# Designs tried in a protein design run: peptides against a protein of PDB entry 4KTY. Part 119

Target 1, 266 residues: chain A of PDB entry 4KTY
Amino acid sequence: YVLNDIGVIFYGEVNDIKTRSWSYGQFEDGILDTCLYVMDRAQMDLSGRGNPIKVSRVGSAMVNAKDDEGVLVGSWDNIYAYGVPPSAWTGSVDILLEYRSSENPVRYGQCWVFAGVFNTFLRCLGIPARIVTNYFSAHDNDANLQMDIFLEEDGNVNSKLTKDSVWNYHCWNEAWMTRPDLPVGFGGWQAVDSTPQENSDGMYRCGPASVQAIKHGHVCFQFDAPFVFAEVNSDLIYITAKKDGTHVVENVDATHIGKLIVTKQI

## One batch from the design tools (peptide; made by RFdiffusion4, then SolubleMPNN)

Design b2_p19_4_s4 (from b2_p19_4, 9 letters changed)
Fold by OpenDDE base, seed 1:
Order: sequence, then structure tokens, then C-alpha cells
Structure b2_p19_4_s4 (fold): chain B 266 residues (1-266), chain A 19 residues (1-19)
Amino acid sequence: as target 1 above (266 residues)
Amino acid sequence: DPVLEKLKEEMIKKIVASY
């Protein structure tokens, strides 16, 4: 999980799983220097740079450009006029070296690009890391651990009221570390995500969230466990918004989100 | 429920496909 410099990222659909190669290049010239530069740009104290909890959280924030002029600008408009389309990237090295050279955010990324670059960052700094792909990945943006789908009286989705969303797939990272700040048993793999999705205490970042804690339904532990839990286990709540302002729950689907979670075992 | 399945498909955000 540290030594491999080429990986596979899963994408596509749950019934048509696809793979793409990604070159992490954590041993390439200039990459370690760039990772250190990223932490410098984050103004991270030297004392914290040996703590994988702090490093992974800072990396989560800095791999995206939001808030802090980090590495990658996200775009999902399928235009990408002022940079490189996300699908054109084949690895982390060119992105990181461009960032180091230009000292400006690199355009553009989507989830697998963020995850690829973040994986390089973690591995470069000696943190075991892997990419995880979640099919039917929920994005809860009102922190209620469910996908609220508002319907018109005719049964169609009210897109104006419906703020929550579901990705056909989403990629994030898991980083291996001890969690002395959590109860015993909640160390090991920690979910971290550099794709800018939600604000976490003032910054677009996510994790580290204990995978074991989430698997056991514990979402009270730092960091961002409720959000990660929702990504993989949210119920779909279909709500009819009536003209009189009342809301009626029409249906609940507890099986749609997180249909398949895939990660490379080696 | 085919109506519900259609509704699910319509609400899913699609990520750019890799070439």
C-alpha cells in the first residue's frame, strides 16, 4: 500500500464495472518535494507532520483548491475550457509537478483524479493508502444521514427542493493509521476524501473517519463520520411536498445507496 | 416498482466517462 506506484481505479456502473490504470509516481523526482510543499502551503506545523491523523486531514483539504489554493480545481460541467479535462490525466506526477512549478491550482479534476493525487500524497509521506470506489454514492448536504428526495404531487422530482444527490460512483481514499484519539478498535483504515463535497469545520475536507466505527454504526467520532456513513448507507426518503406546505413520506428505500464498495486488496 | 426505478435513475449524477 506504500510501495506500489501504479494502481487501478474502479469506475463505471455497478453492473458494468470498469477499471483504469493510474500512475501514482510517489518515487518520481520532485514528488516528495511537492508533497512537502503542499504541507508548507497549508502552513502545517512541523510537529504535526509526523502525525498521520493531521497529515491526512490536511491532505484532504489541500488536494482540492477550495479555501486554500490547493492542488486541484474540480469541474463537472464537461467543458473544461481553461485546463485539462479530468479524463485526460493518467497519473499524479504531471499534476503535482505542475502545481509545484506554477504554484497555482491545476485544472481540472473529478473524484478519481482527486483520489489518485491524494493517494500519491499519502503514500509519498509513508501512510499506507488505497482508493475506494463506492457505487451509488450518496451526497448528504443537510447532515441528516438520509437522501431526501422531494416529489411533486405528480410524482416527478422537485429539483428545486431536492438538494441531496447520488453519484453513480464516487472515489475516495482509505489511509491506515492508529487512532489514539478514538476508542480501542477504531484504528486501521480511515476514510479520507479530497473531492470537495461538504464543509468540515470551515474547510472543504473529509476525514479521517474510522471505517470500523462506521461499519458498526458509530458516527459520533471525529472526523466527518456522519458524512462518510451517509455516502455508503443513506436511506432514500421520497417526500411529497404538498401545496399546503406539508411533507408526506411516500417511500423509503434502504438498499439503493452503497450497492458496491470496491477497493484493491493488494 | 418500475416507476421508482426510473425515478432513481433520473436523480443520479453522472461522472465524466474515461476514454
Scores: peptide ipSAE 0.337, ipTM 0.839, DockQ to the pose 0.062
Fold by OpenDDE base, seed 4:
Structure b2_p19_4_s4 (fold): chain B 266 residues (1-266), chain A 19 residues (1-19)
Amino acid sequence: as target 1 above (266 residues)
Amino acid sequence: DPVLEKLKEEMIKKIVASY
């Protein structure tokens, strides 16, 4: 989880699982320097750089360009002018070296690119890390642990009534660390996500969230456990929006989100 | 429910394929 510089990222659909290779390159020339530079750009105190909790949280923020001119600019509109399409990247090295050289965010990434670069960052700094792919990954925008789907009276979807969404798949990272800031038993794998999805205490970042805590429904622990929980376990709530302004729950699906979570065992 | 399945499909954001 630290020494392996080549990985496999799962993507596609739950019924058509696909894999792609990703070169992490955490040992290549300039990569460690770049990771240190990233922490410098984050103005991270030297004292915190030995703490995987702080490092992973900072990395989560800095691998995306939002808020802090971090590494990668996300784009999901299929228009990638002035940069590289997310699908064209094959590894982290070129991205990180470009960032270090230009000192400007690199265009463009999507979840697997963010996860790939973040994985390099973590491994480069000695934090065991892996990429996790969640199929039917919910994006809870209003922190209610639900994926709200609003329907018009005619049965058509009204996408304007919520910002909640579901990704066909989403990639994030798990980082291995102790969590002395949490109750005993909630160390180990921690979910961290550098894809800019939601604001967490002022910045687009996510985690570290205890995987063990989430698995047992404990969402009260730092950081961002409710959001990560929602990604893998949100109920789909189908709500009919009546013309009179009332909302009626038509259906609840508790089995769709987080249909499959895959990671390479290395 | 095929209707609900269709609705699910409409609400799913498609990540750009990496191939």
Scores: peptide ipSAE 0.165, ipTM 0.788, DockQ to the pose 0.064
Fold by OpenDDE base, seed 3:
Structure b2_p19_4_s4 (fold): chain B 266 residues (1-266), chain A 19 residues (1-19)
Amino acid sequence: as target 1 above (266 residues)
Amino acid sequence: DPVLEKLKEEMIKKIVASY
């Protein structure tokens, strides 16, 4: 709901769901101006600014600092020197205003911070948006729609071979829009993600991916449907890497990823 | 399988705790 300026973000563990308040502040002074500034920095044509497909895709790129000196620098090292720890943020306003005034990326964010700022951006521009939390969220690095976990013969993870990863939880956004570029029925909620995870056609961005398409197993539709599908539906494939270079599939878990997806009702 | 469960837990990336 575009008129709600305070929200709730779900986080924690699947067995211990937690909530935190987040102030979106889309009506606060300077916030709309900052959102327009973000699109200016992206060099987005005026003709595209009325298209929620283009706007949400640009937003997914620009809310993260990668590629284009966008809004937020991600950090997961628990040091957070020279900035604000991700957990210290309580809303989008301070982040966006700092970005506008400094004209430099703001430090630091993690998934819920990215999602919070992105939610503000979308709502400011009149796009209905909500935050979604996925518990046991897969990060597919090689676009094969599965989590390849390589094990040594002793059963320990081979970190060199294992490129894919799983988050205890991950937050992204859903934006409401029509999708005239897709078959009938695949409009509505579209998954978009500004947390820098994978490169999508040259930039760290994600979506819009039709939620309905993904629910029906359609991964052929733009944008980034395979990646989003993998986040919620990947099988865990445990592969033993033998010393002789051979690989043996030891186990397959089809139930672990996307165990719970939560969003606040709008 | 306790071994697999432990392995799963070890693979899960943890984000920082929220306030």
Scores: peptide ipSAE 0.337, ipTM 0.839, DockQ to the pose 0.063
Fold by OpenDDE base, seed 2:
Structure b2_p19_4_s4 (fold): chain B 266 residues (1-266), chain A 19 residues (1-19)
Amino acid sequence: as target 1 above (266 residues)
Amino acid sequence: DPVLEKLKEEMIKKIVASY
């Protein structure tokens, strides 16, 4: 998980799983320096740089450009005129070196690009890390651990009321570390996500969230466990918005979200 | 429920530029 500099990222659909190669290049010239530079840009104290909890959380924030002029600008509009289309990237090295050279966010990324660069960052700093792909990945917008899908009376989605969303797939990272800040048994793999999705205590970041805690429903454990839990376990709540302003729950689906979670074992 | 399944597909956000 630390030594492998080439990986495979899963994407596509749950019934049509696809893979793409990604070069992490954590040992390439200038990459370690760039990772240190990223932490410098984050104004991270030296005392915290040896703590994988702090490092992974800072990395989660800094791999995306939001808030702090971090590494990657996300774009999901299919308009990439001012940079490189997300699909054109084949690895982390060019992105990180461009960031270091230009000292400006690199355009553009989507989830697998964020995950790829974040994986390099973690591995470069000696933190075992892997990329995880979740099919039917929920994006809980209001931290209620469910997907509230509002419907018009005609059965169509009310996009104005529906703030939650579901990705066909989403990629994030798991980083291996001890969690002395949590009860015994909740170390090991920690979910961290650099794709900007939700604000976490003032910044677009996510994790580290204990995978074991998530598996056992301990959403009270720092950091961002409710969000990660929702990504993989949310119920779909179909709510009809009546003309009189009342809401009626029409259906609940507890089986759709987190249909498959895939990671490459190294 | 085929109707619900269709609705699910329609409301799912698609990752663009993944292919």
Scores: peptide ipSAE 0.345, ipTM 0.843, DockQ to the pose 0.064; fails the geometry check

Design b2_p19_5_s1 (from b2_p19_5, 8 letters changed)
Fold by OpenDDE base, seed 1:
Structure b2_p19_5_s1 (fold): chain B 266 residues (1-266), chain A 19 residues (1-19)
Amino acid sequence: as target 1 above (266 residues)
Amino acid sequence: QHQVPFDTPVPNEPKRVIR
């Protein structure tokens, strides 16, 4: 989880799982220096740099460009003007070295690119890390632990009434660490995500969220456990928006979200 | 009865199956 510099990222569909190679390159020249530079840009105190909780949280913020001129600019419009298409990247090294050289955010990334770069960052700093792919990954935008799907009276989906969405797949990271700030048993793998999805206490970041806590239904623990829980375990709530403005729950699907979670075990 | 709408085939990049 630390020494492997080449990995596989899962993507595609739950019924048609695909893989792509990714070079993490945590031992390549200049990469560790760049990771330290990232923490410098974050103005992270030296005392915090030995704490994987703080490091992973800072990393989740800094791998994306939002808020702090971090490493990667996300784009999902399939145009990618003035940069490199996300699918063109084959590893973390070129991205990190460009960031270090230009001192400006690199264009462009999507979830697997963010996860790849973040994985390099974590491993460079001695934090065991892996990439996780979640198929049918929910994005709960209003923090109600539900995936709201609004329907017109005729049964057609109205996508304008909610910002909730579901990705066919989404990639994030899990980092291994103790969690002395949490009850016993909630250490180990922690979900962290550098893809800018939601604001967490003022910044686009996510985690570390205890995987064990989430598995046991505990979403009250820091950080961002409700959001991560929703990604993997949201119920689809089909709501009919009537013309009179009333909302009626028509159906609930508790089986669709988080259909499969895949990670390479090293 | 309700299904989550999505397009086939799924592209290389992630796709929002519900927006």
Scores: peptide ipSAE 0.028, ipTM 0.666, DockQ to the pose 0.067
Fold by OpenDDE base, seed 3:
Structure b2_p19_5_s1 (fold): chain B 266 residues (1-266), chain A 19 residues (1-19)
Amino acid sequence: as target 1 above (266 residues)
Amino acid sequence: QHQVPFDTPVPNEPKRVIR
């Protein structure tokens, strides 16, 4: 989880799992320097740089360009005229070196690109890390731990009212660390996510959230446990918005989100 | 009733299946 510089990222669908290779390149020339540069840009003090909790949280913020001119600009509109299409990247090295050279955010990334770069960042700094893929990954936009899907009377989604969304798949990272700030048993793998999905206490960042805590339904522990929990366990609430302004819950699906979570076991 | 379509091919980029 630290020494392997080439990885596999899972994507596709639950019934048609696909893989793509990703070169992390944490040992390549200039990469460690770039990771240190990232922490410098984040104005992270030296004392915090030895704390994987702080490092992973800062990394989750800095790998995305939002808020702080971090590494990657996300784009999901299939228009990549001013950069590299997300699917064209094959590893972290070119991205990180471009960031270091230009000192400007690199275009463009999506979840697996964010996860790939973040994985390099963590491994460079001695934090065991892996990429995980969640199929049918929920994005809870209003922090209510459910996916509110508003429907028109004709059954079509009301896009104005529906703020939550679901990805067919989403990639994020798990980082291994002790959590002395949490109760005993909630160390180990921590979910961290650099894909800019939701604002967390003022910045687009996510984690570290204890995987063990989430598995046991504990969402009260820092950081961002409710959001990560929702990604893997939200109920879909289908609400019909009537023309008269009333809302009627017509269906609840408790099995759709988080159908499969996959990671490389090496 | 309301299901995410499973028959649609998934491109390299992820797809928002809802919204």
Scores: peptide ipSAE 0.030, ipTM 0.687, DockQ to the pose 0.067
Fold by OpenDDE base, seed 5:
Structure b2_p19_5_s1 (fold): chain B 266 residues (1-266), chain A 19 residues (1-19)
Amino acid sequence: as target 1 above (266 residues)
Amino acid sequence: QHQVPFDTPVPNEPKRVIR
């Protein structure tokens, strides 16, 4: 998980799983220096740089450009005129080296690009890390651990009222570390995500969230456990918004979210 | 709070299937 510099990322649809190669290149010239530079830009003190909890949290913030002029600018509008289309990237090295040389955010990324670069960052700093792909990944907007889908009386989705959303797939990272800040048994794999989905205490970042805690429903444990839990376990709540302003729960689907979670075991 | 509001129709890229 630290030594492998080439990997595979899963994407596509749950019934049509696809793979793409990704070169992490954590040992290539300039990459470690760039990772240190990223932490410098984050104004991370030296003492914190030895703590994988702090490093992974800072990394989740800095791999995206939001808030802090971090590494990657996300784009999901199919217009990439001022940079490189997300699908054109084949690895982390070019992105990180461009960031180091230009000292400006690199355009553009989507989830697998964020995850790829973040994986390089973690591995480069000696933190075991892997990429995880979740099919039918929920994006809970209001932290209520459910996906509220508002419907018109005709059954169509009310886009104005519906803030929550579901990705066909989403990629994030898991990092291996001890968690002395949590009760015994909640170390090991920690979910971290650099794709700028939600603001977490003032910054677009996510994690580290204990995978064991998530599996056992301990959403009170730092960091961002409710959000990660919702990504993989939330129920879909279909709510009909009536003309009189009343809301009626029409259906609940507990099987739709997190249908498949895939990671490469290398 | 702040949510990524965009969708993409590009094949093989993530897309919001429910919104």
Scores: peptide ipSAE 0.025, ipTM 0.636, DockQ to the pose 0.060
Fold by OpenDDE base, seed 2:
Structure b2_p19_5_s1 (fold): chain B 266 residues (1-266), chain A 19 residues (1-19)
Amino acid sequence: as target 1 above (266 residues)
Amino acid sequence: QHQVPFDTPVPNEPKRVIR
């Protein structure tokens, strides 16, 4: 989880799982320096740089460009004229080195790119880390732990009212650490996500959220456990917005989200 | 199943879906 510099990222559909290789390159020349630079740009206190909780949270924020001119600019609009299409990246090294040299966010990333770069960051700093792919990954927009899907009377999604969404797949990271800030038993793997999805106390960041806590429904444990919980375990609530302004729950699906969570054991 | 409007540059890119 630390020594491997090449990995595999799962993507695609739950019924058609695909893999792509990713070169983490945590031992390549200049990468450690770049990771330190990232923490410098974050203005991270030196005393906290030895704490994997703080490091992973800062990394979650800094691997994306939002808020703090971090490493990667996300783009999902199929317009990549001012950078590299997300699918063109094959590893973290070029991205990180470009960031270090240009001192500007690198364009462009999507979830697996964010996860790849974040994985390099964590491993480079000695934090065991792996990439996790969740199929049918929920994006809870209002932190209510459910997917509110508003439908028109014809059954089509009302995109104006529907703020929650579901990814066919989403990649994030798990980092291994002790959690002295949590009750005993909730150390180990911690979910962290650098893909900018939701604001967490003023920044687009996510985690570390105890995987064990999430598995046991302890969503009150810092950080961002409700969001991660929702990603893997949300009910789909189908609501019809009637012309009279009333909302009627048409259906509830408790089986759709988080159908498969995959990670490579390396 | 519903596809939330979402442009992806290549196949297998993440898509926002409702199923």
Scores: peptide ipSAE 0.030, ipTM 0.651, DockQ to the pose 0.066

Design b2_p19_5_s2 (from b2_p19_5, 9 letters changed)
Fold by OpenDDE base, seed 5:
Structure b2_p19_5_s2 (fold): chain B 266 residues (1-266), chain A 19 residues (1-19)
Amino acid sequence: as target 1 above (266 residues)
Amino acid sequence: QHEVPFDTPTPNVPKQVIR
């Protein structure tokens, strides 16, 4: 999880799983320097750089450009005229070296690109890390641990009212560390996500969230456990918005989200 | 959060779905 220089990222649909190679390049020339530079840009205290909890949290913030002029600018509107299309990247090295050279955010990324670069960052700093792909991944927008899908009376989705969303797939990272800040048993794999999805205490970042805690429903444990829990275990709540302004729950689906979670073993 | 259209013409990228 630290020494593997080339990986595989899963994507596509749950019934049509696809894979793509990704070169992490954590040992390539200039990459460690760039990772240190990233932490410098974050103004991370030297004493904190040895703490994987702090490092992974800072990394989740800095791999995205939001808030702090971090590494990658996301684009989800199919407009890539001022950079590189997310699908054109094959590894982390070019992205990180461009960031170091230009000292400006690199365009463009989506979830697997963020996850790829973040994986390099973590591994480069000696933190065991892997990429996780979640199919039917929920994005809880209002922190209520459910996907509120608003429907018109004709059954069509009301996109104006529906703020929550479900991705056919989403990629994030798991980092291995002890969690002395949590009760015993909640160390090990921690979910961290650099794709800018939600604001976490003032910054677009996510994690580390204990995988064990999430598995056992302990969403009160720092950091961002409710959001990660929702990604993998939210109920879909179908709500009909009546013309008179009333809302009626039509259906609840507790099995749709997190249909499959895939990660490479080594 | 960021707003993303539910459909994307670009293959192999994440797509928002409601089922």
Scores: peptide ipSAE 0.224, ipTM 0.673, DockQ to the pose 0.068; fails the geometry check
Fold by OpenDDE base, seed 1:
Structure b2_p19_5_s2 (fold): chain B 266 residues (1-266), chain A 19 residues (1-19)
Amino acid sequence: as target 1 above (266 residues)
Amino acid sequence: QHEVPFDTPTPNVPKQVIR
């Protein structure tokens, strides 16, 4: 998980799983220097740079450009007029070297690009890391651990009443570390995500969230466990918005979200 | 060769509780 410099990223649909190669290039010239530069730009104390909890959290924030002039600008508009289309990237090296040279955010990324660059960052710094793809990945925007689907009185969906959404697929990272700040058993793989989705204590970042804790339904532990839990296990809540402003739950679907979670085992 | 991937919303989002 540290030594491999070429990987496979899963994408597509749950019934049509696709793969693409990604060159992490953590051993290429200038990449380690760039990773150190990223931490410098984050103004990370030297004492924290040896702590994978702090490093992964800082990396989560800095791989995206939001808040802190980080590495990648996200775009999903399918235009990409002022940069490189996300699909044109084949690895992390060109992105990181451009960032180091220009000292400006690189355009553009989507989830697999964020995950690819973040994976390079983690591995470069000696943190075992892998990319995870979740099909039917929920984005809980209002922090209620459910995916709200609002219906008109006629039963049709009103997409304007919520910012909750479901991705056909989403990629994030898992980083291996001990978690002395958590109860025993919640170390190991930690979910971290650099795709700017939600604000976490003032910054667009996510994790590290204990995968084991989430698997056991514990969302009370730092960091961002509720959000990660919702990505993989949200119930779809169908809510009728009545004219009088009241909301009535009409149906619950507990099977839609998180149809398949894929990660490379080797 | 693989198709160009893009992050997109789920295409089969339910439009009704009962279809």
Scores: peptide ipSAE 0.023, ipTM 0.625, DockQ to the pose 0.059
Fold by OpenDDE base, seed 2:
Structure b2_p19_5_s2 (fold): chain B 266 residues (1-266), chain A 19 residues (1-19)
Amino acid sequence: as target 1 above (266 residues)
Amino acid sequence: QHEVPFDTPTPNVPKQVIR
């Protein structure tokens, strides 16, 4: 998880799983320097740089460009005229070196690009890390641990009222560390996500959230456990908005979200 | 065309409710 500089990222659909090779390049020239530079840009003090909890949380924020002029600009509009299409990247090295050289966010990324670069960052700093792909990944917008899908009376989705969404797939990272800030047993793999999805206490970042805590429903444990829990466990709540302004729950689907979570063992 | 599909939201299709 630290020494392997080439990986495989899963994507596609749950019934049509696809893989993409990704070069992490954590040992390539200039990459460690770039990772240190990223922490410098985050204004991370030296005392925190030895703490994988703080490092992974800072990395989660800094791999995306939001808030802090971090590494990657996300784009999902299928318009990439001012940069590189997300699908054109084959590894982390070019992205990180461009960031270090230009000192400006690199365009563009989507979830697997964010995850790839973040994986390099973590591994470069000696934190064991892997990429995780979740199929039918929920995006909880209001931290209520469910997907509220509002429907018109005709059965169509009301996009104005529906703030939550479901990705066909989503990639994030798991980082291995002890969690002395949590009860015993909740160390190990921690979910961290650099794809900008939700604001976490003032910044677009996510984690570290204890995988064990998530598995056992301990969403009160820092950091961002409710969001990560929702990504993999949310029920779909179909709500019809009536003409009189009332809301009626029409259906609940507890099987749709998080059908498959895939990671490569190294 | 892209080598890798974009991470896009899935359509939210409600289950048929039979009353």
Scores: peptide ipSAE 0.024, ipTM 0.599, DockQ to the pose 0.055
Fold by OpenDDE base, seed 3:
Structure b2_p19_5_s2 (fold): chain B 266 residues (1-266), chain A 19 residues (1-19)
Amino acid sequence: as target 1 above (266 residues)
Amino acid sequence: QHEVPFDTPTPNVPKQVIR
């Protein structure tokens, strides 16, 4: 995983899976230097730079521009003025080199771009990493491990009350590391996500969350396990908001979220 | 279904409302 500099990212729909090539370029000139620069910008102490737990968490924060003038500015408005459309990127190298030279966040990214750049960052620093695509990926906005979809009495979505959302697909990363801070058996692949979705203890970051822990229903372990769990296993709760202010559960869908999780086998 | 890859939210609509 560390040695592969070209990869495939899965995207599209669950019934129409698509792939795109992505050049990670972790061995290209200036890329390692840029990754070190990213950690410098994060003011990460030297003692922590050898700890994949700390590095991956810092990386999840710094690959996005929020909070700390990190690498990528996210945009989903389909305008992308004053930058590069997310779909135009073919790899991490140009993004990272632009960041290093300009010392300003690069425009623009979406989930696969964030995941691609983050994958390069992790691999550059010797952390085995891969990109994971989750189809029907939940975004839990209120940290209750479920998707609350509020409906008007006519069946239309109440957008004011509905804060949670579901992506048709979402890409994040898994990083391989030991987790001495967790019980035995919860090392290995750790979910980390640099796409700015939710604030985690003061910063837009996510992980590392033990994949094994999540698979076994453990959400009490650091970091951000509840959020990652929700991404792959949330129930959709459809709630009708009555005019009198009462709420009635109209439907529960326990099968919609996380229908397919795909990663390239190398 | 998307010719150009974008991560877009799915519409938050019920598959079927049980009433």
Scores: peptide ipSAE 0.021, ipTM 0.610, DockQ to the pose 0.058

